Peptides against a protein of PDB entry 3LCN. Designs and how they scored, part 49

Target 1, 96 residues: chain A of PDB entry 3LCN
Amino acid sequence: QYTENLKVIVAEKLAGIPNFNEDIKYVAEYIVLLIVNGGTVESVVDELASLFDSVSRDTLANVVQTAFFALEALQQGESAENIVSKIRMMNAQSLG

## One batch from the design tools (peptide; made by RFdiffusion4, then SolubleMPNN)

Design b2_p24_3_s3
Fold by OpenDDE base, seed 1:
Structure b2_p24_3_s3 (fold): chain B 96 residues (1-96), chain A 24 residues (1-24)
Amino acid sequence: as target 1 above (96 residues)
Amino acid sequence: SEMEKKLKELKEKIKKLKEELAKK
């Protein structure tokens, strides 16, 4: 399925968060596992907020929503490379 | 350290979810 590609995509999104000192690989894996286990945007955000109180709920919601959109895009046939490229561009714009 | 504690907690949560998914 799309779990491995989704982990890469979520990791790229997390890399755009300033002052985020957590292990991106493990956080991305956890997000994907929560999603494939039937999590919703709200439930996944709640779980992440309980673990990472230094990150705003809005930022977490943005990451989780991106993950769900990416999963849908993968299912519709878009390549992981294209999705990563879009996220990378968005990260650069948000920091500028 | 606090970072190590949080990572350990995260790893345990990941392990638990993997086990749950493997049982399905």
Scores: peptide ipSAE 0.518, ipTM 0.890, DockQ to the pose 0.767
Fold by OpenDDE base, seed 5:
Formats: structure tokens, sequence, C-alpha cells
Structure b2_p24_3_s3 (fold): chain B 96 residues (1-96), chain A 24 residues (1-24)
């Protein structure tokens, strides 16, 4: 339903992480799969932290929480384009 | 490389989750 849009949204969020050298597409897919298979914020963060020790737990938590909020926003009728735009702006602000 | 190894691991995890989802 919203999985493909969520993948795009999560990918945009991941793109804002400095020095993140993993394949964003696959990481985004993995996060979404974990969520749709019943993952919680905590369990998904734990999984990602075990895989990507070069990224801080706080950064991973921020990504995962964004994914859950984005899913809720999609379910409430917000467009994927708007959500992506917001994330892009936030990424720019964090880098600036 | 280390990145390639991690990607391979990630792909395997994705595969397993897809299979699990398909079984539901």
Amino acid sequence: as target 1 above (96 residues)
Amino acid sequence: SEMEKKLKELKEKIKKLKEELAKK
C-alpha cells in the first residue's frame, strides 16, 4: 500500500546522513520490511545498530522514527511528495 | 571489500524477510 512511497521517503532521510557509505536503496528497503513485518522503533533501531556500527544509535533512531511518522502521515492523507520535501529541507538545515 | 560483505549480508536479510512475509 504505502511501502513504495515509504521506501522513497526513508531513502531521502538516509541521504541526509553524512559519511553514510551503505547502499541507501537496500537499507531503505530493509527498514520498510522490518516495519511491515511488525517491527517497533526500538527493535528496528537495534537491528540497524547491529548492522551499521559506524552510524550512531541516535542517528539510526532519528531515521527509524521518521519512517514511522511518515507512515502515519501517509495514512492520514499527506502526499509522499510533501513528506519528501519536508525531509529534504530538514536534511539541508542539518547540513547547513 | 567490507562494504560488499555488508551489502551481501543485507541482501540475505532482505531475502529472508520477504520469504517470511510471503508465508503469512
Scores: peptide ipSAE 0.519, ipTM 0.891, DockQ to the pose 0.940
Fold by OpenDDE base, seed 4:
Structure b2_p24_3_s3 (fold): chain B 96 residues (1-96), chain A 24 residues (1-24)
Amino acid sequence: as target 1 above (96 residues)
Amino acid sequence: SEMEKKLKELKEKIKKLKEELAKK
């Protein structure tokens, strides 16, 4: 479905996290897999929080929620490129 | 290292999820 595009989108979002030392590609893949396997925002955040205690829960929640919103956007016809561009802009504007 | 351990754990979790999805 939209898994590959969603991985790219989530990776872009993760790239905006300061001092994030985990492998972005694998984390993005894991998030997408959790989502397509029936995960909810809360359950995915809980899982990520258990793995990455160095990242705030709020930051993780922001990433996960972005993933769900992106999935909806993709389903409504928005291009992955457009979504990535928006996220990149948000990353640049973020105060950390 | 801690990073290596975490990556290994992540890879295993990914593998498991892929297997689960393949069964569905």
Scores: peptide ipSAE 0.521, ipTM 0.892, DockQ to the pose 0.881
Fold by OpenDDE base, seed 3:
Structure b2_p24_3_s3 (fold): chain B 96 residues (1-96), chain A 24 residues (1-24)
Amino acid sequence: as target 1 above (96 residues)
Amino acid sequence: SEMEKKLKELKEKIKKLKEELAKK
C-alpha cells in the first residue's frame, strides 16, 4: 500500500549518489520489489552489489537501510513528502 | 551496449518478481 511512495523515496536517495549511471527509476522499483518480497538489508545489498560493482557496499547499504526506515515511517503515518525532503537535504549536505 | 544489457537484465528481474508476487 506504500510501495509507490517508497519508490519515490528510494529514487530520491539514489539521486544523491555521485556518478551513478544507472536508471534510477528501475533501480528504485527493483529495491522496493525485493523488500516487499521478503528481502532483508543483507540480501538486498548482496543483490545490488552483484549488479552494480561500481558502487561501494557501504553506499548500497545506506540506500537499502534508508528504504527500510522509510517504509516504517510511512506505516507510522509520516508523509512521503516529509521523508523526501529529509533525504534531499541529506543529499545536498553530502555533495557540499 | 553495457548499459543496455544491464537495463535489460534489471527489467527481466523486475518482471519475474512481479509475476511471483502476483500469484501469492
Scores: peptide ipSAE 0.516, ipTM 0.890, DockQ to the pose 0.809

Design b2_p24_4_s1 (from b2_p24_4, 11 letters changed)
Fold by OpenDDE base, seed 4:
Structure b2_p24_4_s1 (fold): chain B 96 residues (1-96), chain A 24 residues (1-24)
Amino acid sequence: as target 1 above (96 residues)
Amino acid sequence: DMSFAEDPEVQEIKEKILKLLAEK
């Protein structure tokens, strides 16, 4: 199971959202719980959008899709550290 | 498919988030 690693990964992704003033650890935990309990990209985005109307659906979708891709990467043997590093780099390069 | 909505752990975290949001 990759829940703990996924929480770290999702938290890193959330940290890249400008002006997102929420408890990132709680939100990351919530996203992971939704995913491991059968959530889809669409259903998780819908849930998050209902909570955080200040964040665009596209941004939320990007976060959630990243989580799903990260989970697949973990299952294929990529280290959590590598995934986090990639996300951190993308956050730094993001123009918005 | 919203089966996660019935999970007590999911709801617990959601409630915590909602509480934080309400404090703003």
Scores: peptide ipSAE 0.335, ipTM 0.832, DockQ to the pose 0.837
Fold by OpenDDE base, seed 5:
Parts: C-alpha cells; structure tokens; sequence
Structure b2_p24_4_s1 (fold): chain B 96 residues (1-96), chain A 24 residues (1-24)
C-alpha cells in the first residue's frame, strides 16, 4: 500500500549518487518491486550489483537499506514528504 | 536468498533496464 510513495523516496535517494546516469524512475521501480516480492537487503543488493558494476556495493547497500528504513517509516505513519525532505538534505550534504 | 526469476512483472522491469543499459 506504500509502493508508490516508496518509489518516489527511492528515486530521491538514487538522485544523490554522483555520476549515476541511469533512468532513476525505472531503477526505483525495480528496487521497490524486488522488495515487495520478498527481497532482502542482501538479495536486492546482489541483483543491483549484477546490473550496475559502476556503482560500489557499499553505495548500493546504502540505497537499499534506505528503502527498507523508509518503508518502515511509512508504516509508522511518517509522511512521504518528510522522508523525501530528509533524504534530500542528506544528498546535499554528501554532494556539497 | 530470494529468486525473482519466476515473477513476470519483475522480469518485465528488469528487461527494460537491461535494454536501456545495452543502448549505452
């Protein structure tokens, strides 16, 4: 029930990866789809690593873990807008 | 670990991503 909001959140996180020149919307959709189909941090990272060898495994793990934390936050009642804002601030700090 | 090969929706999105990657 939180899939659409989670896609937006994951897309925001992906947008913070420097020199990541892929379709953010599709990658975000894929990550969320893997999660709702029973993926774990480990299995989703393995899948993404097989697709994107230019991104470090640590970076991929950070993205996936953020997705799981965001899902939990949504389930706890936090708004998607608040979660996106937090991620945006983190992106700015890492890229600044 | 979980296998995603049997889900047609997962494979549809994966194929789209692979296509985009191949075009580069």
Amino acid sequence: as target 1 above (96 residues)
Amino acid sequence: DMSFAEDPEVQEIKEKILKLLAEK
Scores: peptide ipSAE 0.327, ipTM 0.827, DockQ to the pose 0.737
Fold by OpenDDE base, seed 3:
Structure b2_p24_4_s1 (fold): chain B 96 residues (1-96), chain A 24 residues (1-24)
Amino acid sequence: as target 1 above (96 residues)
Amino acid sequence: DMSFAEDPEVQEIKEKILKLLAEK
């Protein structure tokens, strides 16, 4: 229901990671799929850490937690555009 | 927690990511 909007939101968050040279679309899709299939913050972070050893665990945790918060915000009626704007502002303050 | 690992769609995307990583 909120998966497509969440993919856009997570992609925006990933775009803020310095020196993260991966295909953002696929990584965002993967994170969302993990979440909607019952993943927890810990299990999703563990999975991502196994794939991207160049990114700190703290940074990955920040991305995943943002995804969960964004999902909650969407469920509470906040627009995807508004959430993306907030994340963009956060990215401008540097990540990791 | 790791129940997602058995989902075919999850595995499909993971495989795509792994292939991209291997190409670097």
Scores: peptide ipSAE 0.339, ipTM 0.834, DockQ to the pose 0.836
Fold by OpenDDE base, seed 1:
Structure b2_p24_4_s1 (fold): chain B 96 residues (1-96), chain A 24 residues (1-24)
Amino acid sequence: as target 1 above (96 residues)
Amino acid sequence: DMSFAEDPEVQEIKEKILKLLAEK
């Protein structure tokens, strides 16, 4: 299982969203839980959009897609630390 | 596919998030 590593990765991605003042750990846990219980990009985005209407669907889709890509990367042998570092760099380069 | 909504653990975390949102 890669759930714990994925939670850390998703939390890092969420931390890059400007003006997102929610409990990052809980939201990351929720996203990962939805994915491991069979959620798709579309269904998870729909669920998140119903909870966080102040965040654009494009932003939510970006977060969720990142989670799916990260999960695949973990399964292919990439380290969580490397994935987190990439996301951190992307966050720093983004202007929202 | 919304089958995850039937999972008790999913509902538990969702409820926690909703409570946090309600406090704002």
Scores: peptide ipSAE 0.328, ipTM 0.829, DockQ to the pose 0.841

Design b2_p24_4_s2 (from b2_p24_4, 12 letters changed)
Fold by OpenDDE base, seed 1:
Parts: structure tokens; sequence; C-alpha cells
Structure b2_p24_4_s2 (fold): chain B 96 residues (1-96), chain A 24 residues (1-24)
């Protein structure tokens, strides 16, 4: 399965959020668990918004959408390393 | 659809996140 790779990818995305003081490992695990247990973009965003009111809904939606896109990319044969590299570049641009 | 909320593993991680949040 792709769950372990997806956790690493989501953690990289979360690391790009400024002033996010939660445990990245557990939040990434939570997002992946929600997705593989039938969560949709809308339902996962709603769940995260209830836990982290200091993060904008748009930011949470961006994280969740990235997770869904990454899962599809993994299923299509793209390497986790390549996906992480793309996210790292996007994080650098958004923080610059 | 919040069927994931019924999963014990999901709830376990959620509670861990909440506990860590309270300690900060």
Amino acid sequence: as target 1 above (96 residues)
Amino acid sequence: DMSFAKNPEVQKIKQKILELKKKK
C-alpha cells in the first residue's frame, strides 16, 4: 500500500504552513487515515477545521487536495521522492 | 460522509493529537 509514502508526503506539505505548532507526524498520519477510510476532500477539511481553528480553511483545503493528488500520482507510478521534491519547491515559493 | 469517525484507529490518533495540543 501507499499509506507510508503518503504520510511522508503529507508531512512535507504540513511543514510549509507558517506558525503551525502541532505534531506534524501525528497530523499527517491522521489525514492519511481519514482518506484511506473513506474521507472526501470536504469531510476531511471539515474534520481538520474542527481541530485546528488557527489554520485557515483554504490552507487546510490545499493540504488535503495535495494529499489526494499525491495518492493518485503514487497509484500512477510516480515515485514518492519526486512528489516530495515538487512539494518542497512549492513550499519554498509560498514562503518566499 | 464521516464514516471514518467509527474507526477505532482513527479515533486513537485523534485523541493523541488532542492530548498533545493540551500539553502546549
Scores: peptide ipSAE 0.704, ipTM 0.931, DockQ to the pose 0.844
Fold by OpenDDE base, seed 4:
Structure b2_p24_4_s2 (fold): chain B 96 residues (1-96), chain A 24 residues (1-24)
Amino acid sequence: as target 1 above (96 residues)
Amino acid sequence: DMSFAKNPEVQKIKQKILELKKKK
């Protein structure tokens, strides 16, 4: 139900990663697909770590956890726009 | 639990990501 909104949210989160040279759209889509097909935080992080060894595991974990929290927020009635705004602010303040 | 690995749509996107990486 929330897959398209979640893709946008995850893309915003990925955009905050310094020196991330992968296609944001496809990576966001991949993360969402992993989640909706039964992925857990740990299993999705493991998968991403195997693909993107230039990104720290902590950074990947932060992205994935954000995705899960965002999905819960959407289900609780928070708008995608509000979630994106929060993430954008976090990106501006984060150290990586 | 790696059940998502059996999903053809998941694998399709993964392959696209890998292809794009090879172009770099």
Scores: peptide ipSAE 0.706, ipTM 0.932, DockQ to the pose 0.849
Fold by OpenDDE base, seed 5:
Structure b2_p24_4_s2 (fold): chain B 96 residues (1-96), chain A 24 residues (1-24)
Amino acid sequence: as target 1 above (96 residues)
Amino acid sequence: DMSFAKNPEVQKIKQKILELKKKK
């Protein structure tokens, strides 16, 4: 039910990774698909690390954990717009 | 838990990502 919103949220988070030259749309979709098909933080990070060896495991873990937290927030009634805004602010802080 | 590895939709997106990586 929240998969489309979650894709947007994850894409925003991925956009904050410096020098990440992958297709953000497909990577976001992949992360969401892994989660809704039973992935855990650890198993999804392992999968992503095998694909993107130029990105640290800590960075990947941060992205994946954000996705899980965002999903819970959506389920608890927080708007996708609000979550995206928070992530955008976090991205700006990391770039500063 | 690697149950997602058996899902054809998951594998489809994974293959797309891999193809795009090769083209860069």
Scores: peptide ipSAE 0.704, ipTM 0.931, DockQ to the pose 0.838
Fold by OpenDDE base, seed 3:
Structure b2_p24_4_s2 (fold): chain B 96 residues (1-96), chain A 24 residues (1-24)
Amino acid sequence: as target 1 above (96 residues)
Amino acid sequence: DMSFAKNPEVQKIKQKILELKKKK
C-alpha cells in the first residue's frame, strides 16, 4: 500500500549518489520490489552490489537502510513529502 | 534469503536494468 510512495522516496535517495548514471526510476522500482518480496538489508545490498560494482557497498547499504526506515515511517503515519524533504537535505551533504 | 529471485516481476525489472546498462 506504500509501494508507490516508497519508489519516490528511494528515487530521491538514489539521486544523491554522485556519478550514478543508471536509470533511477527502474533501480528504485527494483529495490522496492526486492523489499516487498522478502529481501533483507543484506540480501538487497548483495543484489545491488552485483549489478553496480562502481558504487561502494557502504553507499548501497545506506540507500537500502533508508528504504527500510522510510517504509516504517510511512507505516507510522509520516507523509512521503516530509520523508523526501529530509532525504533531499541529506543529499546536499552528498553520499559515499 | 533471496526468494525474490523466483518472482517473475522482479526478474523482469532486473532484465530491464541490465538492458539499459548495456546501452550506456
Scores: peptide ipSAE 0.707, ipTM 0.931, DockQ to the pose 0.831

Design b2_p24_4_s3 (from b2_p24_4, 11 letters changed)
Fold by OpenDDE base, seed 1:
Structure b2_p24_4_s3 (fold): chain B 96 residues (1-96), chain A 24 residues (1-24)
Amino acid sequence: as target 1 above (96 residues)
Amino acid sequence: DYSHLENPEVQEIKKKILELLASK
């Protein structure tokens, strides 16, 4: 029920990665599918690292942890719009 | 436990990602 909102949130987080020139929609969908099918932070990072060796494990871990935190926030009643706004602000600060 | 990687929908999206990566 939160999968579509989580895809949007993860896509926003991925958009903040410098020099990441992949189809963000597909990658976001993949991350969400891994999570809803029982993936953990460790197993999802392992999978992404095997696909995108040009992105550091720390960066991937940051993306995946954000996804898990966002899912918990959605379950607690926070709006997707509010979560996206926070991530967008963090992306802007990290690029400075 | 990596049983989530055996899900057909997961495998389908992974295949699409790999195809995109190979096309570059």
Scores: peptide ipSAE 0.668, ipTM 0.944, DockQ to the pose 0.873
Fold by OpenDDE base, seed 5:
Structure b2_p24_4_s3 (fold): chain B 96 residues (1-96), chain A 24 residues (1-24)
Amino acid sequence: as target 1 above (96 residues)
Amino acid sequence: DYSHLENPEVQEIKKKILELLASK
């Protein structure tokens, strides 16, 4: 299973959202739990939008889609470290 | 299908998030 690695990856992605002052670890855990219990991009975005109305649906969709892509990458053999590094670079570009 | 929202562990984490949101 890749749940623990996925939590770290999702947390890194959430950290790139400007002015998002929530507990990143809990939100990342929630997203991963929703996914491993059968959530889809649409259903997970719906759930997150109900909790965080200050974040646009597009931003939430970007986070959730990244989680699904990361899960696929992990299953295909890519290291969690590499995935985190890619996301960190993307965050830096968006913040710069 | 939203059956994943009925999972007890999912509900527990959601409860914690709601508590954090309410504390602000």
Scores: peptide ipSAE 0.665, ipTM 0.944, DockQ to the pose 0.868
Fold by OpenDDE base, seed 4:
Structure b2_p24_4_s3 (fold): chain B 96 residues (1-96), chain A 24 residues (1-24)
Amino acid sequence: as target 1 above (96 residues)
Amino acid sequence: DYSHLENPEVQEIKKKILELLASK
């Protein structure tokens, strides 16, 4: 139900990773597909870590946890636009 | 439980990602 909005949200989060030169759209889609098909934070992080060894596990965990929190926020009635705005601000304030 | 990895759509996107990674 919230898959398309979640893809946009996850893409925004991925865009904040320094030196991440992968196709953001495909990676965001992959993360969302894993989640909606029953993936957990741990299993999705494991999967991403196997693909992107140049990104720290902590960074990947932060992305995935953000996705799960965003999904909950959407289900509680928060707009995708508001969630994206928060993430954008967080990206700008991040030290790496 | 890793049954989510057996989903055809999941596998298709993973395939695309792997192809992109290999092209670098």
Scores: peptide ipSAE 0.669, ipTM 0.945, DockQ to the pose 0.865
Fold by OpenDDE base, seed 3:
Structure b2_p24_4_s3 (fold): chain B 96 residues (1-96), chain A 24 residues (1-24)
Amino acid sequence: as target 1 above (96 residues)
Amino acid sequence: DYSHLENPEVQEIKKKILELLASK
């Protein structure tokens, strides 16, 4: 029941990757689908690395781990808005 | 275990992503 909020959160995280010129919404949807269907951090990173060789494995791992942490935060009652705000601040600091 | 990759909905989105990548 958190899939739609998680898609928004993952999209925000992906938007912080410099020079990532892909459809963010589709990639976010794919990551969420992989997770809710039993994917692990390792298996989801493997899948993304096979598709996007221009993005470092470390960057992909950071995105995927953020998704898993966000899902747990949602389940524990944190609002999607708060999670998005944290990611947005992190993105800004990474670019600075 | 990579059985999650056999899910039809997962495969459908992957197909769309591959199409977008090929269109560039």
Scores: peptide ipSAE 0.666, ipTM 0.944, DockQ to the pose 0.874

Design b2_p24_4_s4 (from b2_p24_4, 12 letters changed)
Fold by OpenDDE base, seed 5:
Structure b2_p24_4_s4 (fold): chain B 96 residues (1-96), chain A 24 residues (1-24)
Amino acid sequence: as target 1 above (96 residues)
Amino acid sequence: DYSFLKDPEVQKIREKILKLQAEK
């Protein structure tokens, strides 16, 4: 039920990665699918690292952890828009 | 555990990503 919102959130997070030359929409969809199907932070990071060797594992871990935190936030009632805004601010500060 | 990768839909998107990469 939160998958679509989570895709948007993950996409925003991915957009903050400099020189990430991938289709963000598909990657976001993939990450959410992995999580929905039972992936853990570690296992999802492992998978992503195998696909995107130009991105550091730490960066990927940051993205995946953000996704899990966002999912929890959504489940707790926080709006996707608010979460996206926070991520956008973080992206602008280059903290990821 | 990586059983989540066995899902057909997961594999479909994975293949799409790989295809897009190959096209670059």
Scores: peptide ipSAE 0.773, ipTM 0.961, DockQ to the pose 0.910
Fold by OpenDDE base, seed 3:
Structure b2_p24_4_s4 (fold): chain B 96 residues (1-96), chain A 24 residues (1-24)
Amino acid sequence: as target 1 above (96 residues)
Amino acid sequence: DYSFLKDPEVQKIREKILKLQAEK
């Protein structure tokens, strides 16, 4: 359905994290898989925090919540391009 | 509930992430 678009969106969000030294593509894919398989904001944040201890929980929570909101937006008819554009703009205001 | 972490595809990607981390 919207999993491929969501991966692109999450990748854009992750790209906004300063000094994030992880493979963005795989992390984005991982987040989407966790959501698709029934993860909640809290449970996904817990998992990510265990993998990326250099990133604050607040930053991770922001990423995960954005993913859930983006999925809702896609389902409501908003284009992936528009969502990515919004996230890119928000990234410019800094994350974490 | 964290049972979703037991999914084979989830674990596959998790392992890839951990492997990439170890290589740095």
Scores: peptide ipSAE 0.771, ipTM 0.961, DockQ to the pose 0.875
Fold by OpenDDE base, seed 1:
Structure b2_p24_4_s4 (fold): chain B 96 residues (1-96), chain A 24 residues (1-24)
Amino acid sequence: as target 1 above (96 residues)
Amino acid sequence: DYSFLKDPEVQKIREKILKLQAEK
């Protein structure tokens, strides 16, 4: 499965959130577990919003949507490294 | 449907996150 790669990808996405004072590794693991266990974008966002009230719902939605897209990309044969690179670039742009 | 939250491993990680939050 793609869970380990997805954890890395999600962690990269989370790292782009300013002032996110959470354990990135555990949050990334949590998001992946939620998705693997059948969570939808909406239901996962709802869960994350309940845990991280300091992060906007839009930001959480962006993270979750990215995770779902990344999972599909992995399934389609795209490398984790390539996906991470794209996310890193997007993170850099959002910091401006 | 939030049945995915009932998974023991999910709950385990959730608890860890909450614990870490409380320690900060």
Scores: peptide ipSAE 0.772, ipTM 0.961, DockQ to the pose 0.911
Fold by OpenDDE base, seed 4:
Structure b2_p24_4_s4 (fold): chain B 96 residues (1-96), chain A 24 residues (1-24)
Amino acid sequence: as target 1 above (96 residues)
Amino acid sequence: DYSFLKDPEVQKIREKILKLQAEK
């Protein structure tokens, strides 16, 4: 069970979205719940797109895929701190 | 398959998000 770590990771990813006017903590929690309850990348993206029409589908897909990859990384033994650091670097690069 | 949306906890958070959006 990596739900709490995954929430932190997803929140970091969401923080990189420019002009994202949503409660990041709640959205991160929502994404993790959707994944834990059996959502796929495509079905979760569909749901998020219905809620956040101001965010591009590609951006949402990137967030969701990152969440799935992060979950796999956690299961393979990578620390949440390392994953967060990588995402933070990616966020900085994408804003450049 | 969107059965994952039927979970009560999922719906609870979804409702919170929608309420927050409505306040803007």
Scores: peptide ipSAE 0.771, ipTM 0.961, DockQ to the pose 0.910

Design b2_p24_5_s1 (from b2_p24_5, 13 letters changed)
Fold by OpenDDE base, seed 5:
Structure b2_p24_5_s1 (fold): chain B 96 residues (1-96), chain A 24 residues (1-24)
Amino acid sequence: as target 1 above (96 residues)
Amino acid sequence: SMELEKKIKELKEKLKEEVKKKKE
């Protein structure tokens, strides 16, 4: 139900990662599908860490946790646009 | 579902391949 919106949100979060040279849309899709398939923060982070060793586990965990929080927010009625805006602000404030 | 799991597998393999290519 919220998969497409969540993909957009996750993509925005991924776009904030410095020097993350991957296809953002595909990574976002992968993350979201893992989540909807019953993944946990830990299991999804494990999957991502196995793929992207150039990104710290903490960064990956931050992305995944954001995804789970975003999903909850969507379920609570918050718009994807609003969530994306918040993430953009966070990205802009990121120091690394 | 089988379809979902299949898609996940495909995406994973694609991403693995892309990472591999970028390391070359």
Scores: peptide ipSAE 0.643, ipTM 0.925, DockQ to the pose 0.947
Fold by OpenDDE base, seed 1:
Structure b2_p24_5_s1 (fold): chain B 96 residues (1-96), chain A 24 residues (1-24)
Amino acid sequence: as target 1 above (96 residues)
Amino acid sequence: SMELEKKIKELKEKLKEEVKKKKE
């Protein structure tokens, strides 16, 4: 029930990665499906690292951890809009 | 589910191919 909202949230997080030349929608979908299929932070990071060696493992870990935190926030009643806004602010700080 | 795992594998292969193309 939170799958579609989580895809939007993860896409926003991916959009903050500099020089990330991939289809954000497809990558976000891949991450979310791995999570709903029982993936852990480490297992999902391992999958992404095997695909995208041009992105640091720390950056990938940051994206995945954000996804898990966002899922918990959604389950606790926080709106997707609020979560996206927070991520957008963090992205701006990282680029500044 | 089997359908979910099938979709995951499909996405993975698509992403692998795109990465390969960009490295050519």
Scores: peptide ipSAE 0.643, ipTM 0.925, DockQ to the pose 0.953
Fold by OpenDDE base, seed 4:
Structure b2_p24_5_s1 (fold): chain B 96 residues (1-96), chain A 24 residues (1-24)
Amino acid sequence: as target 1 above (96 residues)
Amino acid sequence: SMELEKKIKELKEKLKEEVKKKKE
């Protein structure tokens, strides 16, 4: 239901990470599938940390938490476009 | 879902391989 929108949202968040040279769409898909398969913030962060040691755990946690908040926002009726816009603004204001 | 878990495993392996290649 919200899977595709969430992928777009997570991809936008990942795009804000400086010097992140992984396939953003692939990573976004991985994160979303982990979430819809019952992952928690901690378990998804653990998975990502095991893969990407070049990114700080705090940055990974920020990405994952954003994904969970975005999912809740979507369920509450907020549009994917609005969520993406907010994330884009956050990316411009802060680093990881 | 078995199919979902299979896809997750596939993605993980692909990502692991990509990271490995970049570190070599």
Scores: peptide ipSAE 0.646, ipTM 0.926, DockQ to the pose 0.947
Fold by OpenDDE base, seed 3:
Structure b2_p24_5_s1 (fold): chain B 96 residues (1-96), chain A 24 residues (1-24)
Amino acid sequence: as target 1 above (96 residues)
Amino acid sequence: SMELEKKIKELKEKLKEEVKKKKE
């Protein structure tokens, strides 16, 4: 029920990865569908790592964990707008 | 569901193809 918002959130997180040249929307969709299909942090990271060897496992794990936390936040009533804003600020700070 | 798994496979293959092309 929160899949569309989660896709937006995950896309924002992916946008913070420097030199990530993949289609962010498609990667975000892939991550979200893996999650709703019963994926765990570890299993989703494994899937992503098999595709994107140019990105560290730590970076991928950070993205995936953020997705799971965001889903929980949405379920607890936090708005997608607020979550996106937090991630955007985190992205900016990490690149600064 | 079967439909969900099908979509996941489609996305995976698309992403694999894109990664491959970018490495060429």
Scores: peptide ipSAE 0.643, ipTM 0.925, DockQ to the pose 0.947

